# Peptides against a protein of PDB entry 9IZ0: the designs that were tried, part 302

Target 1, 345 residues: chain A of PDB entry 9IZ0
Amino acid sequence: ITCLGSNGHTYKQLVKGGNDDLRQDAVMEQVFEQVNGFLRSYRKTSQRNLSMRTYKVIPLALKTGVIEWVQDTIPLGEYLDSAHKVYHPKEWSLSTCRKLIAEKQMEDLETRLKVYDLVCRHYRPVFRHFFLESYADPVQWFTTQTNYARSTAVASVLGHVLGLGDRHGQNILIDKTSGEVIHIDLGIAFEQGKKLPVPECVPFRLTRDVVDGMGITGVEGVFRRCMEFTLETLRREEDSLLSVLEVLRYDPLFSWLISPLRRMKKQKMQLENFNQPESGNITTDASRDPKIQRNNVSGESEAERAILKVRQKLSSTLSVEASVGELIRIAQDPSYLALMFCGWS

## One batch from the design tools (peptide; made by RFdiffusion4, then SolubleMPNN)

Design b2_p27_7_s4 (from b2_p27_7, 10 letters changed)
Fold by OpenDDE base, seed 4:
Structure b2_p27_7_s4 (fold): chain B 345 residues (1-345), chain A 27 residues (1-27)
Amino acid sequence: as target 1 above (345 residues)
Amino acid sequence: SEELEELAKKAYEIAKKTGFLPATPLF
């Protein structure tokens, strides 16, 4: 839809209807705005204009809402698929890479690492070209690449701390004007990505293409330093952040767990993206009601575990530098990336 | 769907009144 603002400007809005609960997105965006408050109040982060890019979400009903249409953006995965065809036309297609990873999904780690390495050799990083193509002026190029590294650092720390899942290339937008990342579809949080059919094993997305966009310094430049300052800010504001999450503990509308419907929808999308034939013999023999003991682990006990995990991630037991160093190591570890749905780009 | 357009119009009227703040601000 197009909305006429009180300022006389027209704003495009995306109306989502169907099965997606936008309340999760709206809550996470509010958490990000609070974190942006902390980042603005702390000297080390405010001097760098560190922020999580947010978008407006207005839930209208359980499954309907209006989302801000973020203008001048492209999904990271859409850019990478297009750019890879241009810069590496003799390399494998994204579909070929997906197929090879899927064919080995049930194999051991050693076999999966060999296939991941093989895919990596035939699908090279291209994301540096986004900045080289989009910004002819060296000052704009440097500014936008810096903004990308900064926004990716903030999103990586927040994504880890809040346990954001489903961080595939279609759920990360790139702002073509600022170079900043915009994370969308926030409905998998508090480590619920580990409960997906393909479990998420990395703290945040730091694939080869995500690193290639940081330029010649990769993770050792602006990115690492901005992760450190962001984590230092969040550790300082731990009690404030935990107080925000405690509000969600008692919100009957907030889901600390991935819904079975969302899990099934993501499962179907993962299977379709792998061209796995529907094994038509999921006879949902609905007759075996496994008494899934819904351990009525009260929504409260799941909230308490989630909040405890956030507190553990904010622990000062390790230095900020050591904690960030370990997060960067894990996020780039082939032993984790080889297990991911798309860990190669 | 017409129902989605009506909901979108209602959202827009709420958003005009609220300044595009979330319908349930946490803060």
Scores: peptide ipSAE 0.027, ipTM 0.468, DockQ to the pose 0.078; fails the geometry check
Fold by OpenDDE base, seed 3:
Structure b2_p27_7_s4 (fold): chain B 345 residues (1-345), chain A 27 residues (1-27)
Amino acid sequence: as target 1 above (345 residues)
Amino acid sequence: SEELEELAKKAYEIAKKTGFLPATPLF
């Protein structure tokens, strides 16, 4: 829909109806706005304009809401599939790569690593071309690539700390004007991505194409330093961040667990993308009435565990540099990327 | 339930200090 604001400006909005609970997305966007407050208050992050890009979500009912239309964006996965066909027309299709990874999903780590390496040799990174195609002016090119590396660094730290999962290429938008990343569909938080049929094994998405967009310095440039400043800010503001998350602990409408419906939708999308017939022996415990999991005692215990995990990730036991170094190492480790649904791009 | 209303009140007391708005509508 298109709405005329009281300021005379016209706003595009997406009305989402049916079966999607937007309350969790709206809450996570508010957590990001609070974190953006901390990033603006701290000199090292403020001087770099570090922020998590947000979008407005207004839940109107249990399964209906209004979402801001994010203009001038493209899904990362849509760009990468189109660009790969242009720049590498002799390499394998995305469907061929997905099929080979899926056929080996039940094999040992050594076999999965061999197939991941084989896919990587036949599907090379292309995301550098987004910046080269979109920005003919060298200053604009450098500025947008820098904004991408900064935005990805903030999103990577927040993704790790808040346990954001399911960060596939359709849940990451690229702003064509600024080069910044926008994370959408925030319904998997607080490590609930580990409960997916293909579990989240990495702290954030740092695949070969995500790194290729950072340019010649890769992770060792703007990205690493901006992760360090972001983590330093979050450690400084730990008590402020935990006080925001305590609101969610006592919020009776907040869901600390992935909904059975969202789990089933993600499972179906994973199975369809693998062309695997429904092996009827996945006892989807979908017969557990979503009313039975709403025992307040189970929700409060999950909230306490989630807040404890956030506090543990903000621990000063390791330096900021050592913590960021380990996160970057794990996020790029082939032993984790080979286990993902799409770890090669 | 009275218990859900007490939890919502606690969430709003914390929210007043942080400026954060819970997902639960204002009663």
Scores: peptide ipSAE 0.036, ipTM 0.672, DockQ to the pose 0.025
Fold by OpenDDE base, seed 5:
Structure b2_p27_7_s4 (fold): chain B 345 residues (1-345), chain A 27 residues (1-27)
Amino acid sequence: as target 1 above (345 residues)
Amino acid sequence: SEELEELAKKAYEIAKKTGFLPATPLF
């Protein structure tokens, strides 16, 4: 829909309906706004304008809501698929890479590493070209690349701490004006990504293309330092962050667990991305509404477990530098990336 | 259920202190 605001500006909005509960997205956006408050209060993060880019989510009912359309954005995955065809026209298609990884999904780690390395050699990073194409002025280029590295650092720390899942290239938007990342579809949080049909094994998305966008220093310099300052801020504001998450502990409509329906939908989308659209009329007979007895007792225990994991991730047992160093290492480790649905780009 | 209403009230009391809005509508 398109709405005229009271300010005379026209806003495009996405009306989402169906089985996805937008209340989780709206709650996660509120958590990000609170974290943005902490980032503005702390000198080291405020001086760098560190923030998680947010979008407005208005839940209207149990299964319907309005999402802000972020203007001047492109999905990272859409840009990468297009740019890869332009810059590497002799390399493999994204569909070929996906197929080869999927064919080895049930094999051992050694076999999966071999196919991941093969895919990586035939699908090279291109995301540096986003900045080179979009910004002819060297100052704008440097500024936008810096903003990208900063916003990716904030999103990476928050993604780890809150256990954000489903961070594929279609759920990460790039702002064409600022170079900042915008994370969308926040319906998988608190490590529920580990319960997907392809378990998420990395703390955040730090694939070769995500790193290529940081320029010649890669993860070193701006990205690492901004992760450190973000984690230092979150450790200082641990009690404030946990107090916000306690609202969710007692919220009876907040789902700490991925719904079986969302899990099945993600499984179907993962399978459909491997098969050509065979026009098979699978009449999903909607008649088996499994009376999922929501055992209320399971929700509070999962909330407590989720909050405990957030507290553990904010622990000062390791230095900020050591913690960030380990997160960057794990997020780039081929032994984890080879296990992912799309770990090569 | 009465138990869900007590949890929603508790969430709302915490929400008043934090400025956070729960996903549960109060109305």
Scores: peptide ipSAE 0.036, ipTM 0.653, DockQ to the pose 0.026
Fold by OpenDDE base, seed 1:
Structure b2_p27_7_s4 (fold): chain B 345 residues (1-345), chain A 27 residues (1-27)
Amino acid sequence: as target 1 above (345 residues)
Amino acid sequence: SEELEELAKKAYEIAKKTGFLPATPLF
């Protein structure tokens, strides 16, 4: 839809209906705005204009809402698929890479690592080209690449702390004007990505193409330093952040758990994207999996566990540098990336 | 069309309460 604002400007908005709860997206965007307040108040982060890019979410009902249409953006995965065809036309298609990883999904780690390495050799990073082709002016090139590294650093720390899942290339937008990242579809939070059919095992997305966009320094310099300053700010504001999350503990409409329906929808979407012929016999009899113990873990006990995990991630047991160093290591580890749905790009 | 208009009106009333930009749907 298009809306006329009280200021006389027209705004595009996406009306989303279906099985997705936009309340979770709206809540996460509200948490990001609070975190942006902390980042603006702290000298080390404010001097660098560090922020999580946000978008407006208006939940209209349990399954319906309006989302801001983020203008001048492209999904990272859409850009990468197009750029790989242009810059590496002799390499494997994204569909070939996906098929080979899926064929080995039930195999041991050693076999999955061999297939991951093979895919990586036949599907090389291209995301550096986004900055090189879009910005002919050296100052614009440097500024946009710096903004990308900064925004990715903030999103990586915040995504780890809040346990954001489903961070695939279609859920990460790139702003074509600023180079900043915008994270969308926030309906998997508080480590519920570990409960997906393909469990998420990385703290945030730091794949080879995500790193290639940072230029010649990769994760070293701007990205690492901005992660450190962001984590330092969140540790300083721990009580303020936990107080915001405590409001969600008492919200009877907030779901701390991934719904069985959303889990099944993600499973189907994974299978459909692979053209696997065995998609016919997943009996939609969600009624009869008897060993989903509905542990009636009270919504309160799940909220308490989620808040405790956030507190543990903000712990000062390790230095900021040591904590960021370990997060970067884990996020780039082939032993984790080989287990992901799309860890090669 | 009519269902989208009602949803957009409801979005506008929520937007006013949440401090979002007040916007009237254009169809």
Scores: peptide ipSAE 0.020, ipTM 0.425, DockQ to the pose 0.055

Design b2_p27_8_s1 (from b2_p27_8, 13 letters changed)
Fold by OpenDDE base, seed 5:
Structure b2_p27_8_s1 (fold): chain B 345 residues (1-345), chain A 27 residues (1-27)
Amino acid sequence: as target 1 above (345 residues)
Amino acid sequence: LEEELEEREEVNKELLERLSEIRLNGE
């Protein structure tokens, strides 16, 4: 839908209908707006204009809403698939890589690491070319790459702390004007990504292409420092952040758990992407919606566990530098990336 | 201010290195 704003500007809006609960996205965007307040209040983060890029989500019904279409954006995964065909036309297709990883999904870690390494050798990073292609002016190139590293750092820390899942290349937009990342489809939070058919084992997405976009310094310099300043700010504002999350504890509409329907939809999308024959015994008996007796007690217990995990991630037991160093290490560890749905790009 | 200057210096160094690479690949 295209709406004419009161300012005379036309805004494209995406009407999402279906099984996606846009209320969870709207709530997470409100949490990001509060965190952006903390980042603006702290000198080290304010001077660098550190923010989580937000978009407007207006839930209209239980499963329908209007999402702001962020203009001049591209999904990271769409860019990478296109660019990889241009820069590495003799390498494997994304579908071939996905198939090989999926065929070994039930194998041991050693076998999965061998297949991951094989895929990595036949699917090289290309995301550096986004900045080289988009910005002919060296100052613009540099500014946008810096904005990318900064925004990725904020999103990485905040994504870890809030336990954001489903951070695949279609749920990460790149702003073509600023180079900033925009995270969409926030319906998997508070470590519910571990409950996916392919469990998420990394704290945030820091794949080879995500790093290749940071330039020659990779994760060192701007990215690392901006992660440190972001984590320092979140540790200082722990009580404020926890107070925002406690409001959500009492929201009867907020789901601390991944919906069975969303889990099934993702499982189906994974199977369709693998061209695996429908094993005919997934009777989508969608009629056994287990009446999630949302025993209010179970929702409160999961909210309490989620808040406790946020508090644990904000713990000052380790220095900011040590905590960020460990997060970066884990996010790049082949032993975790080999277990991911798409850990190679 | 010193940390921001160090960030800008490291940033300018990376810019200079890449400008050199772009020149080398354009030749």
Scores: peptide ipSAE 0.005, ipTM 0.307, DockQ to the pose 0.013
Fold by OpenDDE base, seed 3:
Structure b2_p27_8_s1 (fold): chain B 345 residues (1-345), chain A 27 residues (1-27)
Amino acid sequence: as target 1 above (345 residues)
Amino acid sequence: LEEELEEREEVNKELLERLSEIRLNGE
């Protein structure tokens, strides 16, 4: 829909109806706006215009709402699939790569690493081409690539600290005007992504294509430095951030657990993406499954555990440089990437 | 499908445990 604002501007909006709980997304966007306040207040982050890109989410009912239409964006996964066919037409298809990873999903780590390496050799990074093809002016090219590395660094630190999961290529938008990343579908937070059938095992998405977009310096340039400044800001504002999360502990509308419906939807999408044969009528009556009831750890106990884990991630026990170095190492570790649904791109 | 999901959750748990051990041995 297109809405006319009281300011005389027209805004394109997406009305979302169905089983998706937009309250989770709206809460995470509010947390990001508070963090953006901290990033604006701190000299090292403010001088670099570091921010998490946000979008407006207005929940209207339990499972319906209005989302801002983010104009001039493309999903990272959509760009990468298209670009890979153009720049590497003799390499394997994305479906072939997915199939080989899926066929070995139950195998040992050594076998999964061999398959991951094989896929990586037949599916090369292409995300550098986004900047080269979109920006003919060298200054605009450099500016947008810098904005990409900066926004990815902020999103990576926040993704780790807040335990954002399910950061696949369809949940990351690229702004075609600025080069910045926009994270969408934020309903898997506080490490609830570890409870998916294919768990999120990396702190944030730092695949070969995500790195390829950073240019010749990869992670050792703007990205690392911007992660360090972002983490330094979050450590400085730890009490302020924890106070924001404590408000959510007492919000009866916020779920610290993945909803059974969202879990089932993510499970189904993971299975469909592996081209596994439809094994029978999944009766959509998620309301009746008595096994889902047993792991009702009280929402209070999960909230407390989540806040404790955020505090632990903000610990000053290690230097900012050491902490960022370790996060970058883990996010690029083939042993973790080989376990992901799509760790090669 | 539930049994296959439980089996995948168990394999992924074991893999995450092994990865945590590899991490501790690589520091």
Scores: peptide ipSAE 0.000, ipTM 0.247, DockQ to the pose 0.038
Fold by OpenDDE base, seed 1:
Structure b2_p27_8_s1 (fold): chain B 345 residues (1-345), chain A 27 residues (1-27)
Amino acid sequence: as target 1 above (345 residues)
Amino acid sequence: LEEELEEREEVNKELLERLSEIRLNGE
């Protein structure tokens, strides 16, 4: 639907009836706004206008709500798929790459690394072209690429600290005006991505295309420095951040665990990629209610574990530089990326 | 994979299209 705002602007709107936990998105956006407050208060981050790009989320009812239009955006994955067809028309399709990775999902790490390397050789990075195509002025090009590297750095640190999952190319928008990243679908947080059928092994998305968008310096330029300043700010504001998360501990509507339905949906999506439809009527007699022993690990115990993990990630045991260096290393490690659903792009 | 991509595109289109209403309530 299209609505007229109180400001006289016309905005599109969607009403979703669905099982998506828009409350989790709304809560995570509130946490991001608090973190943006910390980033504005600290000189090293404020001087660089470091922020997590947010969007408003208004939950209207249980599993229904209204989300805010990020005008002039494109999903990273949509841009990359289109750009790969233009710049590398002789390389493998995204579907071919996904199929090859999926076919080897049950193989050993050595085999998965060989397939990942093979896919990487036949699907080369193109995300640098986003900035080259979109911005004819060299100052705008440099500014937008810098904004991309900055926003990606903030999102990477914050995504690691909060344990954001499901960071695939569709859940990352690029603002065509600023070059900033906008993370959407925040329903997998506090390392619940490790409970997916394909476990998430990286702290944040730092694939070859994500790095290619940073330009010739890759991670060693603006990105690394902005990660360091962001982590330094979050370590300084640890108690404030933990206090914000503790408010959520008492929210009866906040889910510290991935919903069984969302896990099953992700499981089905990941399994349908393996099964050619052999028409075998496996009447899986749904009558075996596995007594999922609801080990009623009280929602409070999962919240406490989540907060403890956030505190551990903010630990000053390592320097900011050492911590960021290790995060960047792990996020780019082929041994982890080869295990991901889409680690090559 | 096409259904997963279509469902993700639909979820994202739904997120994006729903990501249209809340800018309205804040401006």
Scores: peptide ipSAE 0.000, ipTM 0.247, DockQ to the pose 0.035; fails the geometry check
Fold by OpenDDE base, seed 2:
Structure b2_p27_8_s1 (fold): chain B 345 residues (1-345), chain A 27 residues (1-27)
Amino acid sequence: as target 1 above (345 residues)
Amino acid sequence: LEEELEEREEVNKELLERLSEIRLNGE
C-alpha cells in the first residue's frame, strides 16, 4: 500500500496478513524506543549515536497489520547467500550445509561439532564484502562498517537482555545507506526461543559472517566497546527498563509465551527448509496437537519470571567487561553454534 | 513512562482508526 502522509510525502507500507501477531512486534518496538531514550541520555552511548534501529508497526487486528517499509534494506541471509555464490563458487551451497546439519541434529555433541567444523571449512565468511562492494569511498566504507558494529552491539546486548529469539538471517535487515542492522519479527522474546523445536542456545547472533562484517578487529574493536557502553547504560536504567516491562505485565494482549500457532509455524518452516520439494503429497495430518499440559502457570507468573530473568541479566555481580566478555565467548562458542539451525553463517 | 506508553497507544489507536476509515471508504 502507498499512503500519502500529512507532510505530502508518499510512504510505502507493507500490509502483512496471516498468522503473524504484529502486536508483539509493536510492543517490542516501543520497548526499543524507550531504550533508545536511555542511550541518548547517557554520555558514553549518546556520543556514539548508539541506538536500536526501529520501524513503525501498526497492528490492525490479531492477524493483520501495517509495517513501515524499511527502504534501502536487504536481509542479511539474502546478501550472504548471494555473496557466497560470487566469492566462493566452489564451496558448498547453503542448502548442502543445512542438509548436513539437519541430518545430524539428533546425534551427540561430538558428532554435531565435527559436522559444524566440516560445514565451516566448506562455507567461508563473506560479509566483509558488503562494505567493500557498497562503499567506494574509504571514509564511507569505514563509517558504515563502524555503524554496523555499533548497531550490532546494541542489538546484541538488548536482544540478550530481552531474550529475543528467532534471530536468523532473514529477520536481520542491513541498511544499505548506513550499514546499521534492523531486527524484524520480534514475536519470540523472553527466552521463548529455547522452546523452539531447535532450541536457541546463544544469547544473540554472533556467527562468523556477523563477525566478518566488523572488519579486521572483529569483536575486539568497536563491537566489544559498544556492547560494554550499552550494557552499562541498561544497568544504570534497570529500574526504568523494569518499569516498562511491568506495564506489559498488565497488558492482557501481550503474550509472555510463544503461541502454539507460532511454534507450529516455525516448526513447519524448519521442516520445509530441510525438505527439498519432493513432489509427494505428504498430507501431514496437523490434527495431533499434543496435549500441551496447560499447567495453570498464570500469565502473571510467566511475566514475573521474565522480569526476574531481565533483572538477573542486568546484575552488577560481574563487571561490564567481564559480562560482555562472557556473552561474546558464549555467542561464538562452537559447542553452542553446532546445536543451532544455522550457526555457521 | 506509563504516560508516554499511553500517549503512544492513543497515537497508534488514532492511526488505526484512520486506517480503518480509509479501508472502509474504499480509497
Scores: peptide ipSAE 0.000, ipTM 0.245, DockQ to the pose 0.028

